# Peptides against a protein of PDB entry 5D63: the designs that were tried, part 127

Target 1, 292 residues: chain A of PDB entry 5D63
Amino acid sequence: SLRRGIYHIENAGVPSAIDLKDGSSSDGTPIVGWQFTPDTINWHQLWLAEPIPNVADTFTLCNLFSGTYMDLYNGSSEAGTAVNGWQGTAFTTNPHQLWTIKKSSDGTSYKIQNYGSKTFVDLVNGDSSDGAKIAGWTGTWDEGNPHQKWYFNRMSVSSAEAQAAIARNPHIHGTYRGYILDGEYLVLPNATFTQIWKDSGLPGSKWREQIYDCDDFAIAMKAAVGKWGADSWKANGFAIFCGVMLGVNKAGDAAHAYNFTLTKDHADIVFFEPQNGGYLNDIGYDSYMAFY

## One batch from the design tools (peptide; made by RFdiffusion4, then SolubleMPNN)

Design b2_p20_1_s3 (from b2_p20_1, 6 letters changed)
Fold by OpenDDE base, seed 2:
Structure b2_p20_1_s3 (fold): chain B 292 residues (1-292), chain A 20 residues (1-20)
Amino acid sequence: as target 1 above (292 residues)
Amino acid sequence: SIEDQFRAELNKFSKIAKVE
């Protein structure tokens, strides 16, 4: 079954993603097909899937940027019914905003069925142009029509997944204790992570013994990422991944504070030095504490 | 030690969240 998380949803037939037009929070904003750039944020094309308790394979889909929800207009079962952004809540009972999401017959893509109407989210005519209509359309679960098949590219990790990635890393001290601050994390591309670092002013910050040293740099980076998240997204229920670690060197005579993020495949962590903006697989310390 | 200092200071904040 599909896990709770943030997804980039891509059509199985053409290089088009489900896009909330202009990222607008207005009720009735069209959801359309739009081109995307791999390994980037794709601001208007991220969707938080929240599973509905006790309703199998059924979710709400919240646009991360606008904070509005995928909505089948009037819940109509008529083919060609508009799919729009609309205000809502994560655990709504409104069938216009409830979507059953299960694997298609090909075993890799998903189909998205409206819970009430039983119609499917359809890229009309498989149109790859920007602004192409996405609508509810008649279909079946076993039909092979690529207009109604979607790849769910997961852009976030759960706290458990982050914990597992840390546990696999060889640079963890035997006394390690980790503290989880949130439940779900959007994982940023390194380019975005670096840009936040640059915008924070840290590249020009002066190291000063104790008063502004490694721990201050590391915490300032985390604060900058937190603020960036709050200022960038209107949806709730997730955080932006940026960890802080405390580590000790092999000799045991030096300690350091630094950041870390997740690799592109979300399977491992990479260390980030906030004093110079560098990414390292080995920062020269073994972590005995982390919070993220 | 610096390690002990870090534990003393930062653990105060991190413990408000779930422990791994």
Scores: peptide ipSAE 0.015, ipTM 0.607, DockQ to the pose 0.073; fails the geometry check
Fold by OpenDDE base, seed 3:
Structure b2_p20_1_s3 (fold): chain B 292 residues (1-292), chain A 20 residues (1-20)
Amino acid sequence: as target 1 above (292 residues)
Amino acid sequence: SIEDQFRAELNKFSKIAKVE
């Protein structure tokens, strides 16, 4: 079954993603097919899937940027019915905004069925052009029509997944204690992470003994990422991944504070030095404490 | 290596701290 998380949703037939046009929060904003760039944020194309309790395989889909929800216009079962962004809530009972999402017959892609109408989210005619219509359309779970098959590329991790990634890393001290601050985290590409770092002013900050040293840099980076998240996205219920670690060297005679994020495949962590913006697989310290 | 250089610089600014 599909896990709660943030997804980039890509058509199985053509290189097109589900896009909220202009990222607008207005009711009735068209959801359309649009090209995307791998390993980038794709701002208007990220969707938070929130599972509905006690309703099997059924979700709301909230656009991260606009904070609005995928909505089948008037809940109509007519082929060609518009799919739009519309105001809503994560646990709504409005069947216009409830989507049953299950694996297609190919076992890799998903189909997205409106809970009420039983029609499917369809890239009309498989049109790969920017702005192509996405609509509700008649279909079945078992047919192979790629117009109604979607890859769900997960762009976030749960706190448990982050914890597991940390546990796999060899640079963790035996006394390690981790503290989880949120439940679901959008994982940023390094380019975006670096840009936030640059915009924070940290590249020009002067290291000063005790008064502004490693812990200050690390906390400032964490704060900058948090603010970036709040300023960039209208959806709630997730955070932006940026961890803080305290570590000790192998000799046990030096300690450091630094940041970390997750690798692209979300399986491992990579260390980030906020004093110089570097990414390292080995920062020279073993972490005895982290919060993220 | 670049990583070695970074490590050297980080060590310069490290603190003495107690391990739990």
Scores: peptide ipSAE 0.023, ipTM 0.642, DockQ to the pose 0.109
Fold by OpenDDE base, seed 1:
Structure b2_p20_1_s3 (fold): chain B 292 residues (1-292), chain A 20 residues (1-20)
Amino acid sequence: as target 1 above (292 residues)
Amino acid sequence: SIEDQFRAELNKFSKIAKVE
C-alpha cells in the first residue's frame, strides 16, 4: 500500500538513513547508512518509489540526486551482498532493481525485499555510523529485526493531495480554477524555498507598474524553483512544488498574484509573497486561479 | 505598501483581473 512518491528512508532501530554515497551516478556506488537532519533536504538520501504495474507492492527506488537505482549486486541471495546505485529505468524488469516493500510486523515500518533474491535490505549489525554497510540479508516478513525495518517518510505529494490541501484552505474563491502541471511534487522546507528565492534575485527586484509587478514576481519565483529543481536533481518523473495564485480581496477592489507551498505535514498550503519573501497563512486575498 | 500597489494597479485595469 506504499504510494508512489519521494521518501526519506530511515532505519527503525538507529537514526540512520539510506544514503547513496557521495550522490554518485557511477554504477556500483555503495548505498550506506548515514546520519540525517530532520526537516532538511538530505540530498543523497531521497528516493523516488515507482510502483510496478501488476506486481503487487513492488517498486523501483531511484535516487533523486544521482538518478540511479537501488540495485542488489548480481541479484545474489547471499547474506552480505552489496546494495548499490546502478543505472536503470523506472519500470525495469531487472529483478536486481525490483523491491517489494510492505509493512513490517510492527505496522509502522516497512521491510524492503529484493524481488528476485527474496533477501531484505539490511543495515548490517545496526551500525549507526556514517558509511555503514547496507546489504541484502536473509530474513522474513514477520521478523522483528530492526536492522531490516525502515520508516518511509514521504517528502512529496501527489497532484491530488496538493489539490485537496488547496480545497481545505479558507482563502479560496468560489470561482477557483486550479491547473495541475505535474503528478508528483517534492515539497521543500521553507528554508530551502527561501534560499531559492534569495538566489533568484527577486529580493533586489524593483516593482514597476505593469512591466514588472506582482505577476512577474510570482512567475519568476516559480521559474526559479523550476530551474533549481532541474539543476539539483538527476531523477525524472517529479517536480518541485511551487504554486502561483491569482487572488482578489474581500472587498473586490484589489487583486494580487502570489505563490504558495505546502506545510510540513502536507495537509495545508501556506502563501508566499515573492515581493518580500514572507510566509503567510492569510495573504489577504482569495484565490480564483492557481497553477502548480 | 505592496497592497496599495495592487489596489492602484487594479484600478488602472491591471492585467491581474478580479473575478466578476
Scores: peptide ipSAE 0.023, ipTM 0.684, DockQ to the pose 0.101
Fold by OpenDDE base, seed 4:
Structure b2_p20_1_s3 (fold): chain B 292 residues (1-292), chain A 20 residues (1-20)
Amino acid sequence: as target 1 above (292 residues)
Amino acid sequence: SIEDQFRAELNKFSKIAKVE
């Protein structure tokens, strides 16, 4: 079953993703097919899937950028019915905004069925052009039509997954204590993470003994990421992944504060040095404390 | 509290020599 998370939703037939046009928060904004760039943020194409309690395989889909929800216009079962962004809530009872999402017959892609109408999200005619119509369309779960098959590329991790990634890392001290601050985290590409670092002013910040040293840099980076998240996305219920660690060296006579993020596959952590913007698999310290 | 725990950890950190 599909897990709660943030997804980039890509058509199985053509290189097109489900896109909220212009990222607009206006009710009735068209959801369309649009090209995407792998390993980038794809701003208008990220969707938070929130599972509905006690309704099997059923979700709301909130556009991360606009904070609006995928909505089948008037809940109509007619083929060609518009799919739009519309104001809503994560746990709505409005069937226009409830989507049953299950694996297609190929076992890799998903189909997205409106809970009420039982029609499917369809990239009309498999059109790969930017702005191509996405609509509700008749179909069945077992059909192989790629117009109605979608890959759900997970762009986030749960706190549990992050915790597991940390636990697998060899640079964790035996006295390690981790503190989880949120439940779901958008994991940024390094390029975006670095850009936030640059924009924070940290590259130009002067190291000063005690008054502005490693811990200040690390916390400033986390604050910058938090602000970036708040300023960039209108959806709620998730955070941007950026951890802070306190570590001790092997000799036990030196300590350092630094950041960390997750690797592309979300299976491991990578350390980030906020004093120089470097990414390292081994920062030379074993973490005895983290919060993220 | 979580805040108290963070403070405790930071205090522990302050007892160790910091590096750049």
Scores: peptide ipSAE 0.023, ipTM 0.635, DockQ to the pose 0.364

Design b2_p20_1_s4 (from b2_p20_1, 8 letters changed)
Fold by OpenDDE base, seed 1:
Structure b2_p20_1_s4 (fold): chain B 292 residues (1-292), chain A 20 residues (1-20)
Amino acid sequence: as target 1 above (292 residues)
Amino acid sequence: SIIDEFRAELNKFKKIAKVE
């Protein structure tokens, strides 16, 4: 079954993603096919899938940027019915905004069926052009039509997945204590992470004994990422991944505070030094505490 | 509580020399 999370949803037939036009929050904004750039934030193409309790394989899909939800216009079962962004809530009972998402016959891609109409999200004619129509269309779960098959590229991690990534790292102290602050985290590309760091003013900040040293830098970075998240996305129910760690050197007589994020495959962590913007596999300290 | 434990860990950090 599909896990709760943030997804980039890509057509199985052509290199096109499900895109909310202009990222607009207006009711009735068209959802269209649009090109995307791998390993970047595709701003209007990220969707938070929230599973509906006690309704098997059924979700709402919230556009991360606009905070609006994927909506089948009037819930119509007519082929060619528009799929739009529309205001809603994560646990709505409105069948126009409820989507049953299960694996297709190929075992890799998913199909997205409207709960009420039983029609499927369809990239009309498999059109790969920017702005191509996405609509509800008749179909079945077992047919192989790529117009109705979608890859769900996971762009977030659960707190448990983050915890597992940390546990795999060789630079974790035996007395490590982790403190989880949220449940689901959007994982940023390093380029975006670095840009946030630059925009925060930290590159121009001066290290000063006690009054503005390692812990201040690390916390300032986390705060900057948090603010970036709040300013960038209208959807709720997720955080932006940016951790703070406290570490001790091998001799046990020096400590450091630093940041960390996840690798693109979400399997490992990478350390980030907020005092210089560097990414390191080994920060030179063994982490005994983290919060994220 | 988890918050109290968290605070305790932060306090431990302050007891170790911060060199950078």
Scores: peptide ipSAE 0.115, ipTM 0.773, DockQ to the pose 0.315
Fold by OpenDDE base, seed 2:
Structure b2_p20_1_s4 (fold): chain B 292 residues (1-292), chain A 20 residues (1-20)
Amino acid sequence: as target 1 above (292 residues)
Amino acid sequence: SIIDEFRAELNKFKKIAKVE
């Protein structure tokens, strides 16, 4: 079953993703097919899937940028019915905004069925052009039509998944304590993470004994990422992944504070030095505490 | 409590020489 999380949703037939046009929060904004750039933040193409309690395989889909929800216009079962962004809530009972998402017959892609109408999200005519219509369309779960098959590329991790990634790292001290601050985390590409670092002013910040040293740099980076998240996205219910760690060297006579993020596959962590913007697999310290 | 534990970890950090 599909897990709660943030997804980039890509058509199985053509290189198009489900896009909220212009990222607009206006009711009735078209959801369309649009090109995307791999390994980047596709701003209008990220969707938070929130599972509905006690309704199997059924979700709301909130556009991360606009904070609006995928909505089948008037809940109509007619083929060609527009799919739009519309105001809503994560746990709505409005069937126009409830989507049953299950594996297609190929076992890798998903189909997205409107809970009420039982029609499927369809990239009309498989059109790969930017702005191509996405609509509700008649279909069946076993049909192989790629117009109605979608890959769900997970762009976030749960706190548990992050915890597991940390636990797999060989540079974790035996007395490690992790403090989880949120439940779901958008994982940024390193390029985006670095850009936030650059924009924060940290590259020009001067190390000063005690008054502005390693812990200040690390916390400033986390604060910058947090603010970036708040300023960038209108959806709620998730955070941007950026951790702070405290580590001790092998000799036990030196400590350091630094950041960390997750690798592309979300299976491992990579250390980030906020004093120079470097990514390292080994920062030279064993982490004994983290919060994220 | 979580707060007490966190405080203890911070105190531990301060007791070790920090490096650049």
Scores: peptide ipSAE 0.106, ipTM 0.770, DockQ to the pose 0.319
Fold by OpenDDE base, seed 4:
Structure b2_p20_1_s4 (fold): chain B 292 residues (1-292), chain A 20 residues (1-20)
Amino acid sequence: as target 1 above (292 residues)
Amino acid sequence: SIIDEFRAELNKFKKIAKVE
């Protein structure tokens, strides 16, 4: 069962991802196949899958960049029907924007079936070129056609998954308390995280006793990430992962405030020092409180 | 409340020497 989350959706046959052309928010914007770069933000190729309550394996797919939804034009069952971005809502009843997503016969990829038409999202002819047509096409759940098989690469974590990652870290104090601010978090590559840090002005900020010290740096980083998220994406219902932690040393006589993010596999956290932009597995403190 | 607990944690932090 596919979980709620943000996904990069990649064709099982060729190195192409489902792309909203130019990230445009206009109704009828073509959804196309497009190349992608692993371990980077593929801006027009991220989709928030929102499960529909009481409708098994059925989702809306919201383009993160445009805030529009995957839409089968006129809900037509004709092979070759356009799949476009279109305005919508996460819990719409419009069958043009409802997609049943289940495992394919290979057990690793998914097929994406329109709820109404029962046709499948198809990379036409398996064309790997940028701008290749994606359309609704006839098919079955059990056939092996890679044109209709898609890998869902999870790009986000739930608050529960973040909690689990934190709990696995050996540098968490026994009295640790975490405070969750959101439900789903886009996890950024370190390169993007670092760029946000650079653009925030923090690299040029001067440490000053009490008035601008560790807590100010850590909160400023979180604020910068939040602003970056708001400025970058039109979709709602998610946040950008950037935590703030308070830690104490082993002796209990020194404290520090810092940031943290998740590793590439989302299984662990890595500490981030906003005063110098460093990533560390051990920041030298045991974290007793976090909010994210 | 969660809010009160959070405030308590922040106050705890302020009572410890910040070296960085």
Scores: peptide ipSAE 0.111, ipTM 0.772, DockQ to the pose 0.291
Fold by OpenDDE base, seed 5:
Structure b2_p20_1_s4 (fold): chain B 292 residues (1-292), chain A 20 residues (1-20)
Amino acid sequence: as target 1 above (292 residues)
Amino acid sequence: SIIDEFRAELNKFKKIAKVE
């Protein structure tokens, strides 16, 4: 089953993603196929899939940028019915905004079926052009039509997944304690993470004994990421991943505070030094506490 | 409590020299 999370949804046939046109929050905004750039934030193409309790394999899809939901116009079963962004709620009962998402016959891609109409999200004619129509269309779960097959690339991690990544790191102290602040985290590309760091003013901040030292830098970075998230996205129910760690050196006579994020594959963590913007696999300290 | 545990970890940090 598809897990709750943030997804970049790419067509299985052509290099197009499901895009909310202009990221507009207006009701009736077209959802279209659009090109994307790997390893970047595709701003209008991120969707929070929220599973509906007690309804198997059924979700709402909230556009992260607009905070609106994928909506089949009038719930019509007619082929070619528009799929749009529309105001809604994560746990709506409106069948226009309920989507059954299950694996396709190829075992890798998914199909997205409207709960009410039983039609499928379709990249019309497999058109790879920017702005290509996405519509509800007749189909079956077992057919191989790539117009209706979508890869769900996970862009977020659960707190449990983050915890697992931390646990695999060799620089975690035996007495480590992690404190989870949220449930689901958008994981940023390093380039975006670095840009937030730059924009925060931290590169120009001066280290000062006690009054502005390692813990201040680390907390300031986390605050900057948090604010970036709040200012960038209209959807709720997720956070931006940026951790703070406290570590001690091998000798036990020096401590440091620093940040960390997840690697591209979400399987490991990488340390981030907010005092210089560096990414390190080994920051020289064993982490005994983190919050994220 | 989780809060008490968190405080303990922070206090541990305070007891160790911050060198950078």
Scores: peptide ipSAE 0.115, ipTM 0.774, DockQ to the pose 0.285

Design b2_p20_2_s1 (from b2_p20_2, 11 letters changed)
Fold by OpenDDE base, seed 1:
Parts: C-alpha cells; sequence; structure tokens
Structure b2_p20_2_s1 (fold): chain B 292 residues (1-292), chain A 20 residues (1-20)
C-alpha cells in the first residue's frame, strides 16, 4: 500500500509529471502533464498523499506549492472530465477529491482512481508536451494502458525512516538521544540545501567565541531551512528536513554543533558544516544528540 | 564505560568543551 508522503508523480509511458499549472491556488486551475528535471525540486509537481482513515488505499492529494487538492470536476464519470486544483482539506469527505491509489498490473506503477466516479487519472493520448491534458477517464485496474499508470517517486521520509537512517550511521555515539520534531520531512537536493545556506547570509557570518560559534551557525541553518519551507510551500502537515547535532570527537576532548540531511536514496545521513557549506560523510565527531 | 562517562560530561559541559 502507498504510504503517507510527498510524491513526484511521473507517467509510466512518457517523461511527464503531474503538474499544477503555474502552481496557482485558484479553484479550477488545470492539472497538466509537464516535463521535469530529475533530482530537482520540481516546484509545481509535488503532492502530499494523505491516507483516509478506514477507507482502504484512498487518499487526498495536496499540491505542495499551492496548498490546493486534486479535484475531479463535478465528480463526473464522463471520459475527458477535467482534473483541477481546488480548495479542500486533508481528510475531506468530498468524493471529488478522494483518490484510490493502488498498484497497476505491472507491479511497479500505480493507478489513481477517483473514489466517487471510479474513473482514472489519465494523461490524455499519452501526450508528452508541456500542458498536456490530464483528465478522468474510463478504465480498469488490470489493463496495461500507460496513459493511466503513474510512478510515485517518494520525495519525503517519515520520522521513523529518518531515525533509522541516523541509527545505522557509523558516526553516532552509543549514548545518542534524538528528538523528533515532525512526522514527515521533504528531503531537499543538496543544491537546494546549499542555496538556502547561501541565501541565509551564513557564508558571510563571522565566527566569534561563544557569541556566534558552532551552535549558532547550526541553529541559524535550521531556522533558514524552516523559513524557506514556510515561504515556499502553502501545504501543511510536513516539514523540511534539516537536523542539528551535537557531537564529541574521538579523543573525547572537544565538542561541535553541526547540521545533517539525508542522502538521495534516503537510506543514510550526510553531515553539513554550516560554517563553510561543506558536505561530509565524516565530520570528525560522533553525535550524542540531535533534533530534527 | 569511560567513553560513556565522557559523553555524560559533554552533555552538561558542552559550552566549555566546544572547539569551533
Amino acid sequence: as target 1 above (292 residues)
Amino acid sequence: SAEDAAVARFREEYAALKAA
């Protein structure tokens, strides 16, 4: 079953993703096929899937950028019915905004069925052009039509997944205590993480004993990422991954504060030094405390 | 362990022990 999370949703037949046109929050904004760039944020193409309690395999899909929800216009079962962004809530009872998402017959892609109409999200004619129509269309769960098959590329991690990634890292002290601040985290590409760091002013900040040293840099980076998240996305119910660690060196005579994020595959952590913007697999310290 | 004891000290005395 599909897990709660943020997904980039890509067509199984052509290199096109489900895109909210212009990221607009207006009711009735078209959802369209659009090209994407791998390993980038793809701003208008991220969707938070929220599972509906006690309704098997059924979700709302909130556009991360606009904060609006995938909506089948008038809930119509007619082939070619528009799929749009529309205001809503994560746990709505409106069947226009409820989507049953299950594996297709190929076992890797998903199909997206409107709960009410029982029609499927369809990239009309498999059109790979930017702005191609996405509509509700008749179909079945078992047919192999790639117009209605979608890969769900997970762009976020749960707090449990983050915790597991930390736990298997060799630079975590045996006495480590972690404090989880949120439930689901968008994991940023390093390029985006670095840009936030640059925009924060930290590259020009001066280290000063006690008054602005390692912990100030690390906390400032986390604050910058948090603010970037708040300023960039209108959806709620998730955070941007950026951790703070306190660590001790191998000699046991020095401590340091630093940041960390997750690797591309979400299986490991990588350390980030906010004083110079460097990414390191080994920062020279073993973490005994983190919050993220 | 001795290392655990050292970390216990670090938890309480980070301010005095941070190097950068």
Scores: peptide ipSAE 0.238, ipTM 0.836, DockQ to the pose 0.124
Fold by OpenDDE base, seed 3:
Structure b2_p20_2_s1 (fold): chain B 292 residues (1-292), chain A 20 residues (1-20)
Amino acid sequence: as target 1 above (292 residues)
Amino acid sequence: SAEDAAVARFREEYAALKAA
């Protein structure tokens, strides 16, 4: 079954993603097909899927940017009914905003069925143009129509997944203690992570003994990422991944504070040096403490 | 153990040990 998380939702037939037009929070804002750029944030095309307790395979879909929810207009079962952004809540009982999401017949893509109408989210005519209509449309779970099949590319990790990635890393001390601060984390592309670092002022910050040294840099980076998250997204219930570590070198005679994030495949961590903006697989220290 | 003692030092003496 689909896990809670943030997804980029791409059509199985054409290179088009589910996009909330202009990221607008206005009720009735069209959800449309739109091109996307791999390995970028795709601002208006990220959706938080929240599973509904006790309703199998059923979710709300909250647009990260707008904080509004995928909504089948009037819950109509008519083919061609608009799918829009609309105000809502994660655990709503409004069937206009409840979506049953299960694997399609191909076993890789998903279909998105409105809980009430039993119609499916459809990229009308498989139109690959920007702004193409996405609508509720009649269909079945077993048909092969790619207009109604979607790849759910996970853009976030749970705290447990992050914990597992850390545990697999060879630069973690045997006595490591991690402190998990949130439950679900959007994982940023390095380019975005770096831009946040640049905008934080850290590149111009001077290292000063104790008063502004490695721990200050690392904490400042985490704070900058947190602020960026708050300023960028209207949805709640997730954080932006950015960790702080304290580590010791192999000789055991030096310590350091630094950041870390996750690799693109979410399987591993990569270290980030906030004093120079570098990404490293080996920062020269083994972490004995992290919070993220 | 010796390892435990070393880790204890890392945790309690970070301020003295940080190099950068």
Scores: peptide ipSAE 0.233, ipTM 0.822, DockQ to the pose 0.123
Fold by OpenDDE base, seed 5:
Structure b2_p20_2_s1 (fold): chain B 292 residues (1-292), chain A 20 residues (1-20)
Amino acid sequence: as target 1 above (292 residues)
Amino acid sequence: SAEDAAVARFREEYAALKAA
């Protein structure tokens, strides 16, 4: 079953993703096929899938950027019915915004069926052009039509997954205690993480004993990421991943505060030094405390 | 408590040992 999370949804047949046109929050904004760039924040193409309690395999899909929801126009079962962004709520009862998402026959891609109409989200004619129509269309769960098959590339991690990634890292102290602040985290590409760091002013900040030292840098970075998240996305129910760690060196005679984020595959963490913007697999400290 | 232990580490280890 599909887990709650943020997904980049890519067509199985052509290199096109489900895109909310212009990221607009207006009701009726077209959802279209659009090209994407791997390993970037494809801004208008991220969707928070929220599972509906007691309704098997059924979700709302909230566009991260606009905060609006994938909506089958009038809930119509007619082939070619527009799929649009529309205002809604995560746990709506509106069948126009409820989507049953299950594996396709190929076992890798998913199909997205409207709960009410039983039609499927379809990249019309498999058109790879920017702005190509996405519509509700008749179909079956078992057919092989790639127009209705979608890869759900997970762009977020649960707190449990983050915890597991930390636990696998060799630079974690035996007395480590982690404090989880949120339930689901969008994981940023390093380029974006670095840009936030640059924009924060931290590159020009001067280290000063006690008054602005390592913990201030690390907390400032986390604050910058948090603010970036709040300013960038209209959807709720998730955070942006950026951790703070306190660590001690192997000799036990020095301590440091630093940041960390997740690797591209979400399986491990990488340390980030907010004083110089460096990414390191080994920062020279073992973490005994983190919050993220 | 777990919280007490975390605070103790911060105060006794981090605050005492941080240098950079």
Scores: peptide ipSAE 0.223, ipTM 0.798, DockQ to the pose 0.256
Fold by OpenDDE base, seed 4:
Structure b2_p20_2_s1 (fold): chain B 292 residues (1-292), chain A 20 residues (1-20)
Amino acid sequence: as target 1 above (292 residues)
Amino acid sequence: SAEDAAVARFREEYAALKAA
């Protein structure tokens, strides 16, 4: 089944993603097909899928940017019914905002069925143009129509997945203790992570013995990412991934504080040096403590 | 635990060991 997480939802037939028009939080804002750029944030095209307890394969879809939810207008079963952003809650009982999401017959893409109407999210006519209509439309689970098939590209990790990525890294000390701060994390592209670092002022910050040294840089980066998240997204229930580590070198005669994030495939961590903005697979220290 | 004790030791040593 589909895991809880943040997804970029891409049409299986054309290079178009499910987009909340202008990222607007207004009720009734159209959800449309829109082009996207791989390996970027795609601001209006990220959706938090929250599984509904005790309802198999059923979710709400919250637009990360607007904080509003995917909504089938009036829950109508008529083909061509508008799909819009609308205010809601993660665990709503409103069937207009409940979506059953399961694998299509091709075994790779998903179909998105409205729980109440039993119609499917449809990129009308497979139109690849920006602003193309997305609507509820009649269909079946086994139908091969790519207008109703969607790839769910997961853009986040659970705390457990992050923990697993850390645990298999070769630069973790045997005495390592991690402290998990949140449950789900949006993983940023390095370009975005770097931009946050730049905007934080850290590139111009002066290292000073004890008063502003490695731990200050690392914590400042963590704080900058947190603030960026709060300022950028209206949805709740997730964090932005940015970890802090304390490590010791192999000789045991030097310690350091640094950051880390996850690789694109979410399988590994990469270390980030907040004093120079560098990404490293080996920062020269083994972590004995992290919080993220 | 032995692990907890080890972490505690590193916490104390960090201030003395950090150099960058």
Scores: peptide ipSAE 0.223, ipTM 0.813, DockQ to the pose 0.161

